Peptides against a protein of PDB entry 4ASU. Designs and how they scored, part 13

Target 1, 270 residues: chain A of PDB entry 4ASU
Amino acid sequence: ATLKDITRRLKSIKNIQKITKSMKMVAAAKYARAERELKPARVYGVGSLALYEKADIKTPEDKKKHLIIGVSSDRGLCGAIHSSVAKQMKSEAANLAAAGKEVKIIGVGDKIRSILHRTHSDQFLVTFKEVGRRPPTFGDASVIALELLNSGYEFDEGSIIFNRFRSVISYKTEEKPIFSLDTISSAESMSIYDDIDADVLRNYQEYSLANIIYYSLKESTTSEQSARMTAMDNASKNASEMIDKLTLTFNRTRQAVITKELIEIISGAA
Target 2, 83 residues: chain B of PDB entry 4ASU
Amino acid sequence: FTFASPTQVFFNSANVRQVDVPTQTGAFGILAAHVPTLQVLRPGLVVVHAEDGTTSKYFVSSGSVTVNADSSVQLLAEEAVTL

## One batch from the design tools (peptide; aimed at target 1 T127 F128 K129 L146)

Design b1_p11_3_s3 (made by RFdiffusion4, then SolubleMPNN; from b1_p11_3, 5 letters changed)
Fold by OpenDDE base, seed 5:
Structure b1_p11_3_s3 (fold): chain B 270 residues (1-270), chain C 83 residues (1-83), chain A 11 residues (1-11)
Amino acid sequence: as target 1 above (270 residues)
Amino acid sequence: as target 2 above (83 residues)
Amino acid sequence: SLSTSGNITLS
């Protein structure tokens, strides 16, 4: 490699490093906000899930329609955030299919669609985009919830798969259940609940679904921003190491050129 | 008793004496050992009566309320403000 | 009724 080639490569890597550093800072700001907003979102989401746990809602085994909601985003450069969700979705879908269940998939975020399109295109009910530029809102969750409820797909049970935030350096892909209105209404444990109007229950289900989706979006966002920070940090470090290596190569090459020139002068070879 | 909006938590697993909630079927008071029920909130006032006698008022836009058999209550409002 | 206001759209 000529000095010129090395210099060009150095310049390129330095530029990449600048970009990754900038992206890290942006991710850090978004992470800080996401973490703050996650606290109430957890209470909200966990509160919504409490019914399912306390009432021991179960889907009858004879029910065959299962919905998988994968929650991610549109944006890359965040490590294994998308692939982790997709992997678990695939695993769950395969397990359910093996059990004789019908599986439909909802993808939240364009990355889920892109990863699963080839292998699971026929199983997608709907996909959503414009996820990740702005923090998710309850309105976003409501859009997803309403679309699901209005899709006409009569699922019996479902699962929402998302990355749960643990710490700035850790997330875990998790699954939470979602139940259809019929499943909730037919649950034996619900008999102890006072006579609930069907319309009330329907509305309740809308909120319940929106609540858990909102929660999942907040968990996912926080995890994603944290992972992006880490990814950008790693990229910056890798760039730094490469810069160091190339700098050494540059210096060695430069010395070699000088030595060659000196030899040529001494030898009279011009 | 848990009372939260997507963006704010007002009560988290707190012990309260009574909670008055506005529901689509009418306002009702949730006391200790209230029968389990699921309700949907209408826009209106939530009144929380603490064990110490303190009363707090909130305005909620919509949401859900769950009274469980174990006497736990989840009041989840889409929007809520302290009054 | 749930608000339908959001940035997320169908792909």
Scores: peptide ipSAE 0.437, ipTM 0.953, DockQ to the pose 0.867
OpenDDE base, seeds 1, 2, 3, 4: peptide ipSAE 0.421, 0.427, 0.426, 0.431; ipTM 0.949, 0.951, 0.950, 0.953

Design b1_p11_3_s4 (made by RFdiffusion4, then SolubleMPNN; from b1_p11_3, 5 letters changed)
Fold by OpenDDE base, seed 5:
Structure b1_p11_3_s4 (fold): chain B 270 residues (1-270), chain C 83 residues (1-83), chain A 11 residues (1-11)
Amino acid sequence: as target 1 above (270 residues)
Amino acid sequence: as target 2 above (83 residues)
Amino acid sequence: SLSTEGEITLS
């Protein structure tokens, strides 16, 4: 490699390092906000899930329609955030299919569709985009919830798959159940609940679904930003190492050129 | 008793004496050992009566309230403000 | 009733 080639590569890598450092800072700021907003969102979402746990709502085995909602975003450069969700979606879909269930998929964030398009395109009901540019709002969750409820797909049970935030260096892909109105209404455990009007229950389910989706979005966002921050940090470190290596190569090459020139002078070939 | 909005937590697994909630079917008071029920909130006032006798008032826009068999209560409002 | 205000779009 010529000195010019090495210099060009050095410049390129230095530019990449600048970009990755900038992206790290942006991700850090978004992470800090996401983590703050996750605290109430978690209480809110866990509160919504409490009914399903306490009432021990179960879907009858004869019910076959299952919905999988994968939650991620549109943005890349965040490590295994999207692939982790997609992997679990694939696993869940395969398990359900093996059990004789019909599986449909909703993707929240374009990256899910991008990963699953070849193998699961026929199972997708809808994909939601414009996820990740701004923090998700309850309004966003409501849009998703209402679209699902109005989609015409009469699922019996569903699963929402998302990355749960553990710490700045750790997330875990989790699955939470989603139940249809019919499943909730028909659950034996619901008999202890005072006479609930069908309209009230429908409205309640809308909130429940929106609450869970909102929670999942907040968990996902926090996980994503932390992962992006880590990914950008790693990229910056890798760039730094490459810069060091190329700098050494540059110095060695420069010395070799000088030595060659000296030999040419001494030999009279000049 | 848990009372939260998507953006704010007012009570988290707290013990309270009574919670008055505005529901679409009418306002009702939730006391200890209240029968399990699911309700939807209408815009209105939530009144929390603490064990120490203090009373707190909140305005909620909409949401849900769950009273479980174990006497746990989840009041989840879309929007809520302290009054 | 749930608010339908959001920026998420369908694809």
Scores: peptide ipSAE 0.252, ipTM 0.948, DockQ to the pose 0.871
OpenDDE base, seeds 1, 2, 3, 4: peptide ipSAE 0.230, 0.167, 0.171, 0.180; ipTM 0.943, 0.919, 0.921, 0.922

Design b1_p11_4 (made by RFdiffusion4)
Pose (drawn by RFdiffusion4):
Structure b1_p11_4 (pose): chain A 181 residues (1-270 with 5 gaps), chain B 83 residues (1-83), chain P 11 residues (1-11)
Amino acid sequence: ATLKDITRRLKSIKNIQKITKSMKMVAAAKYARAERELKPARVYGVGLIIGVSSDRGLCGAIHSSVAIIGVGDKIRSILTFKEVGRRPPTFGDASVIALELSIIFNRFRSVISYKTEYSLANIIYYSLKESTTSEQSARMTAMDNASKNASEMIDKLTLTFNRTRQAVITKELIEIISGAA
Amino acid sequence: as target 2 above (83 residues)
Amino acid sequence: LSTTGSVKVFE
C-alpha cells in the first residue's frame, strides 16, 4: 500500500510488459524467416506415434494441442528428442531422428488458424519445418496477449498510485496544521 | 520435372526434354516417355536438357528420383550445389 | 543420411 511498494511493483510489471512486447516482434521476425523457408520445404516433402514440438515454451496452446519417440522436450513433460526451437530445424536434425529409429504436428495456415528409406526422413523434415512456423506465429499472439494483460495491470496500479499519492499529501498536511494548532 | 534440395528449389514441375541422373547402378537418362520406376541416387552429376536445347549442370550427393505412371518426375537431393 | 545434427537424444 505504500508508495514505495507501488513504485516497485510498477517497475516490476513494466519490465514484464517490455519483455513480452519484445518477444512479439521477435516471433514476428522468426515467423517471417520460417515461412520464407517453408515454401521450398513444402515442395520437397510429399512422397507409430510421432509428436513434433519444441523445448521453447511461451507459445500458447501448441504443446497442449498435440496429444523412444517424441521430438520436443515439452511433449515428454506430460508423461526422446531434445534441443529444438532455439535454432531453425535443419535436415540433419531430421536425419538424426530417422537414424535413431502416423505423425502428429501443427500445420501452418496463417497467423491465427492452425490444425493438429530416404522418404521417411523427408516426412520428419516436413513436420519440423511446419512445426516451427506454427510454433513462432502462435508465440507472436501468446506474447501479444500477455503484453495486453500486463498493460491492463499497469493501468490499475497507476490509479492506486494516484490515490496513495493524494492520501500521503493530505496526511502530511494534517500533521502540520494540527501541530500548529 | 521437379528438382529440389532442402535449401532451394531448381525446377518446379517442368516441361523439360530429358534429365541425366546418377543412380546406385550406373546412371539413367530419363526421357519424356520413361517407364514408371522408383530409384535411389548416388554421388554424381545431374544434367538437365532444357526444352530450348540448352544445358544445365548441377551436382548431387544423394537422394531419390521418382517417375510416376504419368509423364511426371520428382528428383530430390540432400544437397545440390554449383559448381 | 547425415550423421550430424543439433538434436540430442535423451537418456

Design b1_p11_4_s1 (made by RFdiffusion4, then SolubleMPNN; from b1_p11_4, 6 letters changed)
Fold by OpenDDE base, seed 5:
Structure b1_p11_4_s1 (fold): chain B 270 residues (1-270), chain C 83 residues (1-83), chain A 11 residues (1-11)
Amino acid sequence: as target 1 above (270 residues)
Amino acid sequence: as target 2 above (83 residues)
Amino acid sequence: LSTSGRIKLVK
């Protein structure tokens, strides 16, 4: 490589490093906020899931319609955040299909659609976009919940798949159940609950779904920002190492050029 | 007893004496060993009576309340503020 | 439920 080539490459990598460092700082700020906001959101979301655990709500095996909601975002450069969710969605869809169930998919975030569109296009009901630029709100979750409930797809059981935040260096892709109104109302375990008006139960389900979606969005966001911060840090370090290597190469090449020029002068070839 | 909004936790697995909630069907008092029920909140006042005799008041916009067979209660408001 | 969300449906 010529000195010019090395210099050009150095400049390019230095620019990339600046970008990745900047992105790291932005991700760090978003992560710090997301982690703070996740604390109450987790209590809220886990609280909403408590009914399903306490009542041991189960879907009858003869029910065939299953919904998979994958929760991610529109934004890249966050490691395996999107692929982990998509992988679990694929696995779940395959398992359910093998069990003779009908599977439909909802993608929260454009990245889910981007990954699964070619192989699962016929199974997609809807995709939601404009996820990840701002912190998720309960209003966002409500929009998703209402759209799902109004979609006309009468699922019996569903699964929401998202990345649960563990620590700044760890997340885990997890699944939580979603039950239809009919499944909840017909569950034997619900017989101990006082007579619940159908309208009340419908409204309750709307909140329940919104709550779970909100929780999943908060977990996903925190995981994503943490992963992005790590990815950008790694990119910055890799760039730094490459800069060091290229700088050494530059210095060696420069010395070689000088030596060659001196030899040409001495030999009279110039 | 758990009482939270999406952005704030007021009670987390706490023991309380009584919780008064505004439901769409009317006001409802949740005491110890109350029958399991599901309700939706209307805009109104939540009153929490602690075991020590202290009373706290909150305004909620909407949400849900769950009373489980194990006497656990989840009060989940869309928006809530301390009064 | 609040409808103030900015998330958009993509068909």
Scores: peptide ipSAE 0.345, ipTM 0.950, DockQ to the pose 0.822
OpenDDE base, seeds 1, 2, 3, 4: peptide ipSAE 0.305, 0.318, 0.332, 0.346; ipTM 0.936, 0.946, 0.948, 0.950; seeds 1, 4 fail the geometry check

Design b1_p11_4_s2 (made by RFdiffusion4, then SolubleMPNN; from b1_p11_4, 7 letters changed)
Fold by OpenDDE base, seed 4:
Structure b1_p11_4_s2 (fold): chain B 270 residues (1-270), chain C 83 residues (1-83), chain A 11 residues (1-11)
Amino acid sequence: as target 1 above (270 residues)
Amino acid sequence: as target 2 above (83 residues)
Amino acid sequence: LSTSGEIVLAK
């Protein structure tokens, strides 16, 4: 490689390093906020899921319609965040199909669709875009919930798949159940709940769905920002190492050129 | 007893004496060993009676309340403020 | 059921 080539590469990598460092800082700021906002969201979301756990809500085996909601974002450069969700979605879809279930998919964030488009395009009901630029709000969750409920797809059971935040260096892709109104109302375990008005139950279910979606969004966001921060840090370090290597190569090449020129001068072969 | 909004936690698995909640069907008090129920909140006042006799008041916009068979209660408000 | 719809979340 010529000195010019090395210089060009150095410049390029230095620019990349600047970008990755900047992105790291942005991700760090977003992570800090997300983590703070996740604390109450967990209590809220876990509280909403408590009914399903305590009432042991089960979907009858004869029910065949299953909805998978994958939660991620539109934004890349966050390691395995999107691929992890997509992988679990694929696994879940395959398992459900093997069990004779009909599977439909909702993607929260464009990256889910991007990953699954070729293999699962026919199963997608809707993809929500413009996810990840701002922190998710309960309003966003409500929109998603409402769209789901109004989609016309009469699912019996659903799965919401998202990355649960563990720590700044760790997340876990998890699944939480979503149940239809009919499934909840028909569950034997629900019989102990006193004279629940049908309208009340419907409204309750709407809140429950929104709550769970909101929770998943908050977990996902925190996980994503943390992962992005780590990814950008790694990228910056890798760039630094490459810069060092190229700098050494540049220096050696420069010395070789100088030596060659000196020899040419001394030998009179110019 | 858990009482939270999406952005704030007021009670997390706390023991309380009584919680008065505004529901669409009317306000009711949740006591120990209350029958399991699901309700939807209407805008109004939530009153939490602590075991020590302290009473706390909150305004909620909407949400849900769950009373489970194990006497656990989840009060989940879309918006809530301390009064 | 219209497959492949896209919804933009409110900014």
Scores: peptide ipSAE 0.229, ipTM 0.925, DockQ to the pose 0.115
OpenDDE base, seeds 1, 2, 3, 5: peptide ipSAE 0.211, 0.230, 0.223, 0.227; ipTM 0.918, 0.925, 0.925, 0.928; seed 2 fails the geometry check

Design b1_p11_4_s3 (made by RFdiffusion4, then SolubleMPNN; from b1_p11_4, 9 letters changed)
Fold by OpenDDE base, seed 4:
Structure b1_p11_4_s3 (fold): chain B 270 residues (1-270), chain C 83 residues (1-83), chain A 11 residues (1-11)
Amino acid sequence: as target 1 above (270 residues)
Amino acid sequence: as target 2 above (83 residues)
Amino acid sequence: LRKEGRITLAK
């Protein structure tokens, strides 16, 4: 490579490093906020899931319609955040199909669609966009919940797949159940609950779904920002190493050029 | 007893004497060993009676309340403020 | 539930 080529590459990598450092800082700020907001969201979300756990709601085997909701975002450069969710969605879809279930998919965030479109396009009901630029709100979750409930797809059971935040350096892709109104109302374990008006139960389910979605969004966001920080840090370090290597190459090449020029001068061949 | 909004936690697995909740079907008090039930909150006042005799009042906008067989209660409000 | 959100449906 010529000195000019090396210099050009150095400049390019330095610019990349600046960008990645900047993005790291932005991600750090968003992470800090997300982590703070996740604390109450966990209590809220876990509280909503408590019913399903305590009531031991089970879907009968004869019920065949299953909904998979994958939760991620529109934004890249966050390591395996999207691919992990997509991978689990694929696995779950395959397992359900093998069990004779009908599977439909909802993607929260455009990245899910981008990854799964080729292989699962026919299974997608809807994709939600504009995820990840701003912190998710309960309103956002409500929109998703309402759209699902009004989609006309009468699922029996569902799975919401998202990345649960563990620490700044760790997340885990997890699945939580979603149940239809019919499944909840028909569950034997629900018999212990006092007579519940159908309208009340419907409204309750709307909140439950919104709550779970909200929780998943908060977990996902926190995980994503943390992962982005790590990814940008790694990118910055890699850029630094490359800069060092190229700088050494530059220096060596420069010396060689100088030596060649000196020889040409001395030899009179120029 | 758990009482939270999406953005704030008021009670987390706390022991309380009684919780009065405004529901769409009417206000009711949740005491120890209350029968399991699911209700939807209407805008109104939540009153939490602590074991020490203290009473706290909250305004909630909407949400859900769950009373489980194990006496656990989840009060999940969309919006809630301390009064 | 309020339908107020920033998330949009993409078909």
Scores: peptide ipSAE 0.337, ipTM 0.950, DockQ to the pose 0.860
OpenDDE base, seeds 1, 2, 3, 5: peptide ipSAE 0.280, 0.284, 0.325, 0.334; ipTM 0.946, 0.950, 0.949, 0.952; seed 2 fails the geometry check

Design b1_p11_4_s4 (made by RFdiffusion4, then SolubleMPNN; from b1_p11_4, 6 letters changed)
Fold by OpenDDE base, seed 2:
Structure b1_p11_4_s4 (fold): chain B 270 residues (1-270), chain C 83 residues (1-83), chain A 11 residues (1-11)
Amino acid sequence: as target 1 above (270 residues)
Amino acid sequence: as target 2 above (83 residues)
Amino acid sequence: LSKTGRIKLVK
């Protein structure tokens, strides 16, 4: 490689490092906000899931329609955030199909569609976009919930798959159950909740769906921003190491060129 | 007793004496060992009576309340403010 | 539920 080639490469990598460093700072700011907003959202979301845990709601085996909601975003450069969700969606879909269930999919975020469209196009009901530029709101969750409720797909049971935030360096892809109104109404464990009006239960379930979606969006967003921050930090470090290596190569090459020129001068004077 | 909105937590697994809630079917008080129930909130006042005798008032817009067999209570409001 | 979200449906 000529000195010019090395210099050009150094300039390019230095520019990349500047970009990754800037992106890290942006991700860090978004992460800090997301983490603050996740604290109440987690209490709220876990509270909404408490009924399902306490009542131990089971779906009868004869029920065949299953919905999978995958939660991610539209934005890349965040490590395995999208692929982890997609992988678990694929695994769940395969397991359900093997059990003789009909599976339909909702993708929250364009990345889910991008990953799964080729293999699961026929199973997609809808995809949502414009996820990840701004923090998710309860209104966003309500839009998703309403679309599902109005889709005409009468699922018996569902799964919402998202990345749960653990720490700045760790997330875990998890699944939470979604139950239809019919499944809840027919569950034996719900008998202790006698005299519940059908309209009340319907409204309760609609609200619960929005709550769970909201919770999943907040967990996903926090995980994503944290992962992006880490990815950009790693990219910046890798760029730094490459700059150091190329700088050494440049210095060695420069010395070799000078030595060659001196030899040529000495040999030509002879 | 857990009481939260999407953006704020008021109580998290707290022990309280009584919670008065505004529901679509009517306002009722949740006491210790209340029977399991599910209700939807209407706009109105929530009153929390703590064990120490303190009373806190909140306005809620909508939401749900769940009373479980284990006496756990989840009050989830879309919007809530301290009064 | 309010439809005030910014998320958009892609058909």
Scores: peptide ipSAE 0.331, ipTM 0.947, DockQ to the pose 0.829
OpenDDE base, seeds 1, 3, 4, 5: peptide ipSAE 0.329, 0.352, 0.374, 0.371; ipTM 0.943, 0.948, 0.949, 0.950; seeds 1, 3, 4, 5 fail the geometry check

Design b1_p11_5 (made by RFdiffusion4)
Pose (drawn by RFdiffusion4):
Structure b1_p11_5 (pose): chain A 181 residues (1-270 with 5 gaps), chain B 83 residues (1-83), chain P 11 residues (1-11)
Amino acid sequence: ATLKDITRRLKSIKNIQKITKSMKMVAAAKYARAERELKPARVYGVGLIIGVSSDRGLCGAIHSSVAIIGVGDKIRSILTFKEVGRRPPTFGDASVIALELSIIFNRFRSVISYKTEYSLANIIYYSLKESTTSEQSARMTAMDNASKNASEMIDKLTLTFNRTRQAVITKELIEIISGAA
Amino acid sequence: as target 2 above (83 residues)
Amino acid sequence: FTFQPGDITVD
């Protein structure tokens, strides 16, 4: 309730809002990179339960939608392949998955809507390239919604700060008048 | 005729005369009228004879060549670089 | 088939 507590809380939530907004544009830039590389990947990959995701969260209902194997550390987190989503998926990564050894992944449509031999590694590569394009655009919206929630929270606290600031001024003034009187 | 690596796409549904291809057994020159076959590649060169008579030379490390029941061929390699 | 190395780890 003190001004010091409100000033600390404002700076705390502003830090979250700046970070979530900073990841909206990052997901927007990484999604543009992912879609630029999805066009040649779709024309490349055309011709057992495999779940395709990533280690990196904060992407909304992507890991929860997909429901030994399992690529993406967040899919084993419910009940294995680790270290994906930090960097774009290469063919070598799809090759290691095939080397260690009917498939579930998120297919890219747009920014809003989604759906859940040598040839076998090409399907894994097709899922990896589709998945990260899907993971990034969903994260773009997830951090956009978080930036909206943090901004609404700042607005509510600013109104509290103005009430408390007025209440402190009047209290100090009363203590002066009474001390005089 | 479709030729693509994971990185870049060279030909998208040609419309081409013939393509020389490295295969595990020697080499195969795939004409416009070729039997339906499924083959696996080896380290070798790919020569693309263009419809206007010109030539295109690339290199292939490994992959697969697929010629279907119709006059359609899809050649895909892990890496293809010039030169 | 000839495999290529990658950055992925296996647990």

Design b1_p11_5_s1 (made by RFdiffusion4, then SolubleMPNN; from b1_p11_5, 6 letters changed)
Fold by OpenDDE base, seed 3:
Structure b1_p11_5_s1 (fold): chain B 270 residues (1-270), chain C 83 residues (1-83), chain A 11 residues (1-11)
Amino acid sequence: as target 1 above (270 residues)
Amino acid sequence: as target 2 above (83 residues)
Amino acid sequence: VPFLPGSLTVV
C-alpha cells in the first residue's frame, strides 16, 4: 500500500472511531433511561402475565393456529439483538410446523422482517416499522395490539419473543404466551373466576395483550441499548487497534520510501 | 397486592386490608380472600386501605384488575396518580 | 378500550 493509501485508511478508521464513540455515548444515555423506565414496566408486565401463570391457561392440542410476535427494532449495530430473536422465532416456527401447527408471524421492527424475509415471507401478517427511534410507549403497544386483533387472523395461541434485560452485559431471548379470547374463555381453569361478562373479558384481554407487548418492548429496548453500547465500545477498541497497526505500517512504509529515495540519489550520483 | 401503571409502581406484592376499585360494572371492594374475578377499570378513584389503617387515594384511567384464587391482586392502570 | 395514540408505522 502507498503512503497515501495508508493515510486515507487511517483517516477513515479514525472517523469511524469517532462515530462509534459518539454512538456509544448516545446508547449509554438511552440505556440509562430505558433501565429506569423498565423497572415499573417490568412490574406492570409481570403483573399482566400473572393471570396466565395462576390460571395455568392451556391451549388444547387440537388447536392449530399459532402466532409468533418477534420484538426487536429497526436499528442495527447492536450485536446479536436481532439475530437472537430471529433465531428463536425460526426455532419456534420449525417446532410448531413439525407439530402440524399453522404459524403466522408479526415482526416488531424492520430487522425481523429483513432477517426472515427469504425463509418466512409468506408467514408474515404484518411488520411494524419506526421502532427504536424513541422509547416505546403504551400507545405503541396499543397500536400493535389493535393491529393484531384487527388482522382477522384467528390464532388459538401465540408467543411473544423478545430479549429480556438481565444486566448491562447480558440479555436473554425469552418467550411469553399470548392467548386468544377464545382460548381464555374456553379454558377450564377460568371457571374459578366469578361472573366474568364476555365484554369484560374481551376488554380485559385487549389490555392484557397491550400490557404484555409494552413490557416486551421495554425489555427489548433496554437490552438493545445495552448491547449497542457494548458493540460500539468493541468497535471503538477494534478501530483503535487497527489505527495502531496502520500507524506502524505507515512508519515502516515511510522509512522504506526514504531509503529507496536515498538509494536512487546515491545511484544517480555514481 | 400489586398496583402499577406502565410508568409507576404504587404497590408491589404488598399486603393490604382492602382495595376499592372503579370498574365498568361498578365499584367494588376487594377484601382478603375475595372470590377470583377479572374486571376492567373505568376512570375513577382507587382507595387502598392498608393494614395499619392508613388510606391512600388514587385516580386511575383505564386498565384491569385481577383477583386470583391465591388472593393475589393485580391492579394495572394505564394511567394513575396519587391524590 | 381507549388506548393512547401510537406512532408506529404498519407495513
Scores: peptide ipSAE 0.220, ipTM 0.932, DockQ to the pose 0.831
OpenDDE base, seeds 1, 2, 4, 5: peptide ipSAE 0.208, 0.177, 0.199, 0.196; ipTM 0.921, 0.929, 0.930, 0.932

Design b1_p11_5_s2 (made by RFdiffusion4, then SolubleMPNN; from b1_p11_5, 6 letters changed)
Fold by OpenDDE base, seed 2:
Structure b1_p11_5_s2 (fold): chain B 270 residues (1-270), chain C 83 residues (1-83), chain A 11 residues (1-11)
Amino acid sequence: as target 1 above (270 residues)
Amino acid sequence: as target 2 above (83 residues)
Amino acid sequence: VKFVPGSLTVV
């Protein structure tokens, strides 16, 4: 490579490093907000899931319709956030199909659709876009819940798949159950709950669905911003190392050019 | 006893003496060893009676309350404010 | 429960 080529490459990498450093700072600010907003959301969401854990609700084997909700976003540059959710969705869909279940999919965020549409297009009910520009709200979760309820797809059981936040350097793709009203109302373990009106139970389940979706969005957002911060930090470090290597190469190449010019002068070939 | 909204936690796995809740079917008090039940909240007052005799009042917009067989209670409100 | 509209776009 000529000195000009090396200089051009150095300039390019330095610019990339500036961009990645800036993106790291933006991701860090968004992460700090997301983590703060996740604290109450986690208590709220775990509280909504408590019934399912305490009642040990089981779906009868004769029930065949299963819904998978994959939760992610529209935005890239966050490591394995999207691919992790998509991988889990594929695994779950394959397991359910092998068990003779009908599987339908809801994608939250355009990245889920981008990854799965080619292989699972016929299984998609709906996809939600404009995910990740702003922090998710309970209103956003309510829109998703309402769209599901209005879809006319009468699932028996469902799975919501999302990245649970563990720490600034760790997330885990997890699954939480979603049950239909019919599955809840027919569950033997629900018999201990006294005097439940059918309209009350319906309203309760609709609210619970929105709660679980909201929780999943908050976990996903926190995980994503943390992963983006880490990815941008790694990119900045890699750029730094490459700058150092190219700087050494530049210095060596410059010395070689000078030496060549001196030899040409001495040899009379100049 | 857990009492939370999407944005705020009021109680997290706390021991309380009694919780009065406004439900669509009527207001009722949740005491120790209350029978398992599920209810939907109407707009109204939640009153939490602590074991030390302290009483706290909250206004809730809507939500749900769950009383489990293990005496755990989850009060989830869409919006809630301290009074 | 009355659902409040969010800003998500359905596709």
Scores: peptide ipSAE 0.090, ipTM 0.928, DockQ to the pose 0.844
OpenDDE base, seeds 1, 3, 4, 5: peptide ipSAE 0.039, 0.035, 0.020, 0.044; ipTM 0.923, 0.913, 0.897, 0.912; seed 4 fails the geometry check

